# Designs tried in a protein design run: peptides against a protein of PDB entry 6TME. Part 278

Target 1, 324 residues: chain A of PDB entry 6TME
Amino acid sequence: NRLKRAYIALQAWKKAFYSDPFNTAANWVGPDVCSYKGVFCAPALDDPSVLVVAGIDLNHADIAGYLPPELGLLTDVALFHVNSNRFCGVIPKSLSKLTLMYEFDVSNNRFVGPFPTVALSWPSLKFLDIRYNDFEGKLPPEIFDKDLDAIFLNNNRFESTIPETIGKSTASVVTFAHNKFSGCIPKTIGQMKNLNEIVFIGNNLSGCLPNEIGSLNNVTVFDASSNGFVGSLPSTLSGLANVEQMDFSYNKFTGFVTDNICKLPKLSNFTFSYNFFNGEAQSCVPGSSQEKQFDDTSNCLQNRPNQKSAKECLPVVSRPVDCS
Target 2, 324 residues: chain A of PDB entry 6TME as posed
Amino acid sequence: NRLKRAYIALQAWKKAFYSDPFNTAANWVGPDVCSYKGVFCAPALDDPSVLVVAGIDLNHADIFGYLPPELGLLTDVALFHVNSNRFCGVIPKSLSKLTLMYEFDVSNNRFVGPFPTVALSWPSLKFLDIRYNDFEGKLPPEIFDKDLDAIFLNNNRFESTIPETIGKSTASVVTFAHNKFSGCIPKTIGQMKNLNEIVFIGNNLSGCLPNEIGSLNNVTVFDASSNGFVGSLPSTLSGLANVEQMDFSYNKFTGFVTDNICKLPKLSNFTFSYNFFNGEAQSCVPGSSQEKQFDDTSNCLQNRPNQKSAKECLPVVSRPVDCS

## One batch from the design tools (peptide; made by RFdiffusion4, then SolubleMPNN)

Design b2_p26_6_s3 (from b2_p26_6, 15 letters changed)
Fold by OpenDDE base, seed 2:
Structure b2_p26_6_s3 (fold): chain B 324 residues (1-324), chain A 26 residues (1-26)
Amino acid sequence: as target 1 above (324 residues)
Amino acid sequence: MSTSSVDSSVEEIEKLLKEAEKRRAE
């Protein structure tokens, strides 16, 4: 009996709660699991006459506890949303039994350990949100082989390089922000055919931006701020026909910010402050457009306010990085 | 916890459930 398995799983989970400040699990009593707060039943896909637990939604419950292995008995769960809690420990490997998993949101918790590779075992997974946790180590390259619509990795402890497999991703939104990623952005990034938003904020990324970024025709948000990028902006960025928000601030970029970038047709905000740019086109000057916002603060620009001193600029500008 | 130990726990629970169902059917 599927509901009996669910009952065992949910009772085990209730026992794994250290704190339930909103008494979310107060009604988690008896065999009628479909009446449980945050538990949603639906007809089974293989037998519409059978009712099964198809979803969990405990978002914003502030529950402290852990995920017990008995959760692997919830084999019919397709939606698992437990964000904004205080769950700790690791994601149980027993969740590999949840082969119908479609949306997995464990964001805003206290999960630790390596990337939850169990997520890679789910053949139908479309949404993965593990942001705002303490996941650490390398990002498995296989994550981008998944047919995910969104990948939220930001605000964790991930390190090492971004996998070259990123180009295989079909995701529209990918966040890497506020981790410890290092190395270059892979050239394969240009192959992300469905990408709308990508965020690299606050990592240890370095090197030159790959020219292939300019192939991201559908991107509306590109944020690479607060990294260690060097060299000039790729001229191929003129290909970003749909970019609206672009941020390269707080890097070590040099060279000239060109008209072909600042005149991008959908560009609304372009921030390139806190770099070492030594020139900009007139179209890039803040206040030059009513439709576009620019920030050129703290560069090496002549005749602009709030720029770096010659002493700060000279050592960097005199030694331009060749990205060719 | 090793993958094997977690999987074994689930299998054990499933086994117990099947046994219980069998006993009820008898």
Scores: peptide ipSAE 0.024, ipTM 0.563, DockQ to the pose 0.015
Fold by OpenDDE base, seed 3:
Structure b2_p26_6_s3 (fold): chain B 324 residues (1-324), chain A 26 residues (1-26)
Amino acid sequence: as target 1 above (324 residues)
Amino acid sequence: MSTSSVDSSVEEIEKLLKEAEKRRAE
């Protein structure tokens, strides 16, 4: 019965293919679904004597089509990897029946609509990759209540603010890059106890950076470039004992870049170009270290090359935003 | 799209298969 359901689902999916350039589904014929290319069977968790469809891997198949609701019949699937295709439409709500879902990768496709809330229904989900799609609207706060190891949201059309619930996340990697997020980074960010990498690149984020960023003692990558952040860098950034890559470029930051930041012990690359910084410590000067790379281009620094004009700097530097 | 619609589709297919088997036996 379980393999029969899988057969129905997979045949419905094959019918939903508009183009299969590599003939990936050419062998998707007959009831032996475990022989299908990209379909992986394993013993069922509830009955080891029964073989079930446990995984789908159609990565890099360049398939054009959509996900039909019959995919909800694949109730034993724990791994669903279909990245680098041309699937369009929405993620079917019928996938709520896939209660064993562990890894869900639909990245690099043409999916549209709101955040796929069906992902929130999967109790065992650990990996969520929906990057490089056309998902839009608000990010559900509940996403950060999930015990996810990684959350990849970059290169979509998500809008509104980042939920305050971000501090509840146990994820080691979170990407917000290249969306339309706005507002401030929540102060609760400092509560992300397992965070190693966080990327905010290319959004409409604004305001001051929260001091609580300095509590992210496990972070190795922090990229907030290409936003609308203002004010001075928080002094608490000196607490980022493990940061290796830090990027604040293409913002509206002001003030002084301190020794305490540039002398961070694991810092390899620190980019703070294209801001309105009016001073930097000697330790922040490009070329001052052989072990660290700095970029101070296009700020309001005195006696440095490639800086903004006085005309550009004066209006901003003379009216610094107080973040206190 | 609902889970119920998926279940109904399965039931319909199963019904069709059973009917086809009956026809072949006749």
Scores: peptide ipSAE 0.020, ipTM 0.527, DockQ to the pose 0.014
Fold by OpenDDE base, seed 5:
Structure b2_p26_6_s3 (fold): chain B 324 residues (1-324), chain A 26 residues (1-26)
Amino acid sequence: as target 1 above (324 residues)
Amino acid sequence: MSTSSVDSSVEEIEKLLKEAEKRRAE
């Protein structure tokens, strides 16, 4: 009986709660699991006459606890949303039995350990949100082989290079922000055919930006701020026909910020502050447009306010990195 | 708890459940 398995799983989970400040699980009593707060039942896909637990939504419940292995008994769950809690420990490998998993949101918790590779086992997964946790180690390259719509990895402890398989991703939104990713952005990034938003904020990424970024025709948000990028901005960035928000601030970029970038047709906000740019086109100057906002603060620009000293600029500007 | 032990635990639970169902059917 599927509901009996669900009952075992949910009771094991309730037992794994250390704190339930909103008494969310107060009604988790008895065999009628479909009446449980945050538990949603639906007709089974294989037998419409059978009711099964199809979804969990415990978002914003502030529950402290862990995910017990018995959750693997929830084999009919397609939606698992438990964000904004205080769940700790690891994601159980037993969740591999949840073969119908479609949306998995464990964001804003206290999960630890390596990337939850169990997520890679779900054939129908479309949404993966593991942001705002303490996941660590390498990002599995296989994550980008999956047909995901969104991949939220930000605010974790991932420490690796960005896999070259990123170009295989069909995701519209990918966040890497606030991790410990290192190395270069792979050249394969330009192959992300569905990409709308990508965020690299606050990592240890370095090297030159690949020219292939300019192939991201559908990108509306590109944020690479707070990294260690060097060299000039690729001229191919002129190809970002739909970019609205672009941020390269807090890097080590040099060279000239060109008209072709600042005149992008959909550009609303372009921040390139806190770099070592030694020139900018007139179209890049803050206040030059009523429709576009620019920030050129703390560069090596002549005749602009709030720039770095010559002493700070000279060692970097005189030794430009060749990205060719 | 190791990953292997986690999977084994679920399998054991499923086994116990099946046994219980069998007993109830008798």
Scores: peptide ipSAE 0.024, ipTM 0.570, DockQ to the pose 0.015
Fold by OpenDDE base, seed 1:
Structure b2_p26_6_s3 (fold): chain B 324 residues (1-324), chain A 26 residues (1-26)
Amino acid sequence: as target 1 above (324 residues)
Amino acid sequence: MSTSSVDSSVEEIEKLLKEAEKRRAE
């Protein structure tokens, strides 16, 4: 009986709670699991006459505990939302049995260990949110082979390079922010056909920006701030016809910020502060437009306020990085 | 805990459940 399995799973989970400050699991008593707070039942997909646990929503419950392996008995769960808790440990591999998993949100917890590769086993997964945890190690390249709508990885401890498979992603939103990713952005990034928002903030990324970024016709948000990028901005960025928010601040970029970038038709905010740019077009000057906001602070620009000293600029500007 | 051990635990639980159901049906 599916509900009996669910009962075992949920009771095991209740026992795995160290703290339940809102008494969320107070009514988790008895076999009627469908009455449990945060447990949602629906007719089974394979048999509409059978009621199954189809969803878990314990968002914002501030529960401390861990995910026991018995959660693998929740084989009918398609929605698993447990964000904003204090769950610790690892994501159980037993969750591989949840073959209907559609949305998995474990964000804002205390999970540790490597990337939860169990997420890769779910054939129907569309939403993956593991942000604001302590996941570490390499990002599996296979994550981008998944037909995900959104991939939230930010605020973890992921390291190594961004996989070249990123170009295979069908996600509209991808966040890498506040990890320890290193190396270059893969040239395959331009192949992300559905990409609307991508965030690289606060990593150890380096090298030149790939020209292929300019192929991201649907991107509305591109943030590469707080990294170690070098060289000039690709001229192909003029192809970002839908970009609204663009941030390259806090890098080591050099060269000239061109009109064709600053005049992008949908551009609302363009921040390129805290770099080593030695020139900018008039269209890039803060205050030059009422419709666009620019920040050119702390570069090597002539006749602009709040720029770096010649002493700081000269060693970098005199040795431009060739990205060709 | 290894992935195999976790899966084994679930299988054991399922087995126990099935056995219990069988006993109740008898």
Scores: peptide ipSAE 0.023, ipTM 0.563, DockQ to the pose 0.015

Design b2_p26_6_s4 (from b2_p26_6, 19 letters changed)
Fold by OpenDDE base, seed 3:
Structure b2_p26_6_s4 (fold): chain B 324 residues (1-324), chain A 26 residues (1-26)
Amino acid sequence: as target 1 above (324 residues)
Amino acid sequence: MSLPSRDSSVETLLKELKEAEEKRAK
């Protein structure tokens, strides 16, 4: 019965393929779905004597098509990996029936519409990758209430602010890069106790960086480049004891880049180019360390190469934003 | 900077999931 439902679902999906360049679904014939290329069966959790479709892996198949609602019949699927295809349309709401969903990877496709809220219905979800699509609109705050290990949202069309609920996230990796997020980074960010890597690259974020960033003791990668951030770097950044890669380039930061930041013990690369910094400690100067790489290009620094003109600097530097 | 990725074989992940579920059931 369970494999029969899977057969119906998989045949409906094959019918929804517009192009299969590698003939991935060529063997998707007959009732033996466990022999289908990219389909993986395992003993059911509730009855080990019964085989069920537990996983789908169609990564890098370059398949053009859509996800039909019949995929909701794959109720035993825990792993759904279909990245690097040309699937279009929306994620079917019928996937809410896949209550065992553990890893969901639809990255590198042509999906559109709002955030796939069906992902919020999966109680056991640990990995969510929806990057490199055309998802749009607001990010549901409930996404950060999920016990996810990783959240990949980059290269989409998401708008509005980052939810305050971000502080509730237990994820070690979160990517917001290359969207249309706006507003400030929530102060609750400091509550992300398991965070290792966070990327904000290429959004419309603005305001001052919250002091609470300094509470991210486990963060190894912090990239906030290509936004509209203003003010000075928080002094609390000295608390980032494990940061290795830090990028604040292409913003509107002002003030002085301090020793306390540049001497962070695990810091390997620190890029703060294309801002309006008017001073830096000696420890921040490119070439000052063999163990660390710095880029101070295109700031308002004195006696440094490749800086902005006085004409560009004076209007901004003379009117610094107070973040206190 | 390249973004992190997670790409493991489905078979390996299914094994890990099964082991995790067995631990939960005990």
Scores: peptide ipSAE 0.024, ipTM 0.559, DockQ to the pose 0.056
Fold by OpenDDE base, seed 1:
Structure b2_p26_6_s4 (fold): chain B 324 residues (1-324), chain A 26 residues (1-26)
Amino acid sequence: as target 1 above (324 residues)
Amino acid sequence: MSLPSRDSSVETLLKELKEAEEKRAK
């Protein structure tokens, strides 16, 4: 039966623990898996008279170990939350059998290898959190074909370009921060119809920002700081009617920061420090508004404090990148 | 029987990212 399979899976997992500091699996004894700490049972979707393991929550258990292939026997699991542990190795391909997977959180672990493509096999997946691991290689384009509410990829070792399929994403939150992504932000980004928050912090992204960013009407947070972006800020950023937090700091931007950007109606914080901007509107000056916070530090602005030297500015400002 | 919920750490993600970046940049 289903609970027997779950028992086999959970016992295999317990055996795969190297360390269980809080003795989380101490009561993982006997066939009554529904009584196991961190194991949650519910009526099966296909037969309400049958009790099945529907969820795992081992968050913050500091467990060291790996995920054995026997976890594929947990075919009724819809929620798998094991963040803030010390699990290592790869995500088992056998998890493809968990066709009801709805939320998958393996964040804050020691997982390695390529993107866990098994996550792409789950037809009903809505939440994917793989942040704070050691996943590496290319991001599969297919990730953005999933009907995900949130995609957390930050603090990994992902490299290569961001797939153009990003525009197909229905996610409200996407994080790319602290990886090794390179290349340009795809122009298709403007097609992300449900996007509220997107973070690119601390990658190797470059080129000009696409004008299509201005089409992100629902975005409240846009952070592209600590990259290699060049050129001027797109004038189309005036279309970000709902943006509250915007950060372009620590890039190689040039040109003039306009009123149309700084006067965005919902803008609360706008940081454009550590670039090569050579002008800003009065509305962009720190202290110009009681409702908005600006940071223009370390640019090439005239009559502003804490700016770069002429020696640093001249080579860059005199050779502006035309993004047109 | 209640099922596990999403981790609350999501709400602090942006703050954590900013703090980490500030440390790296300095």
Scores: peptide ipSAE 0.033, ipTM 0.723, DockQ to the pose 0.168
Fold by OpenDDE base, seed 5:
Structure b2_p26_6_s4 (fold): chain B 324 residues (1-324), chain A 26 residues (1-26)
Amino acid sequence: as target 1 above (324 residues)
Amino acid sequence: MSLPSRDSSVETLLKELKEAEEKRAK
């Protein structure tokens, strides 16, 4: 019996709660699991006459506990949303049995360990949110082979380089922010055909920006701030016809910020502060447009306020990195 | 019965990330 298995799983999970401040699981009593708060039933896909547990929503429940292996008995679950809790430990491998998994959100918890590779086993997964946890180690290249709509990885402890397979991703939104990623952005990034928003904020990324970024025609948000990028901005950035928000602040960029970038047709906000740019086009000057916001603070620009000292600029500007 | 929906906002995320960076920069 499918509901009996669900009952076993949910009771095991309730037992795994250390704290339930809002008494979310207070009504998790008895065999009628479909009445449980945060448990959602639907007709089974294989038999519409059978009711099964199809979804879990415990978002914002502030529950402390862990995910027991018995959750693998919830084989009909397609939606698993447990964000903003205090769940700890690892994602159970037994969740591989949840072959209908479509949306998996464990964000804003206290999960640890390596990337939950069990997520790679779900053939129908479209949404993955593991942000604001303590996942560590390498990002599996295979994550980008998945046909995901969104990949949220930010605010974890991931290390190593960004996989070259990123270009295979069909995701519209990808976040890498606030991890420990290092190395260069792969040139394959330009192959992300569905990308709308990508965020690299606050990593250890370095090197030159690949020219292929300019191929991201659908990108509306591109934020690479707070890294160690060097060299000039690629001239190919003029190809970002739909970019609205662009941030390159807090890097080590040099060179000239061109009209072709600042005059992008959909550009609303362009922040390139806290770099070593030694020139900018008039169109890049803050206040030059009423429709666009620019920030050129703390660069090596002449005749602009709030710039770095000559002492700080000279060593860097005089030795620009050649990205060619 | 209604099923749960996505509870992720990219706009909210970006705002939070920017606020965090501002705090770090100060």
Scores: peptide ipSAE 0.035, ipTM 0.726, DockQ to the pose 0.200
Fold by OpenDDE base, seed 4:
Structure b2_p26_6_s4 (fold): chain B 324 residues (1-324), chain A 26 residues (1-26)
Amino acid sequence: as target 1 above (324 residues)
Amino acid sequence: MSLPSRDSSVETLLKELKEAEEKRAK
């Protein structure tokens, strides 16, 4: 009996709670699991006459505990949302049995260990949110081979380079922010045909921006701030016809910020502060447009306020990195 | 700049599941 298995799983999970401040699991008593708070039942896909546990929603419950292996008995779960809790430990490998997993949100918890590779085993996964945890190590390249709509990885401890397979991703939103990623952005990034929003904020990324970024026609948000990028902005950025929010602040960029970038048709906010740019087009000057906001603070621009000193600028500006 | 928010689709799906369950319980 599927509901019996669910009962075993849910009771094991309740036992794995260290703290339930809102008494979310207070009614988790008895065999009627479909009445449990945060448990949602639906007709089984293979037999509509059978009721199964199809979803879990424990968002914002502030529950402390861990995910026990018995959760693998919830084989009919397609939606698993447990964000904003205090769950710790690792994601159980037994969750590989949840072959219907469609949306997996464990964000804002205390999970540790490597990337939860069990997520790669789910053939129908469309939404993956593991942000605001303590996951560490390398990002498996296979994550981008999956047909995910969204990939939230931000605020973890991931290291190493971003996989070249990123170009295979069909995701509209990808977040890398606030990790320890290093190396260059892969040139394959331009192949992300469905990409709308991508953020690289606060990593250890370096090198030149790939020209292929300009191929991201559907991008509305591109944030590469707080990294170690060098060189000039690619001229191909003029191809970002739909970009609205763009941030390159807190890097080591040099060169000239061109009209072709600042006059992007949908651009509403462009921040390129805290770099070593030595020139900007008039269209890039803050206050030059009513529709666009610019920030050119702390560069090497002449006749602009709040710029770096000549002493700070000269060593960098005189030795521009050639990205060719 | 704020990080992207969760997809609204999740909330919608969960709401639908909840409503469906409530209807079945009646």
Scores: peptide ipSAE 0.025, ipTM 0.555, DockQ to the pose 0.074

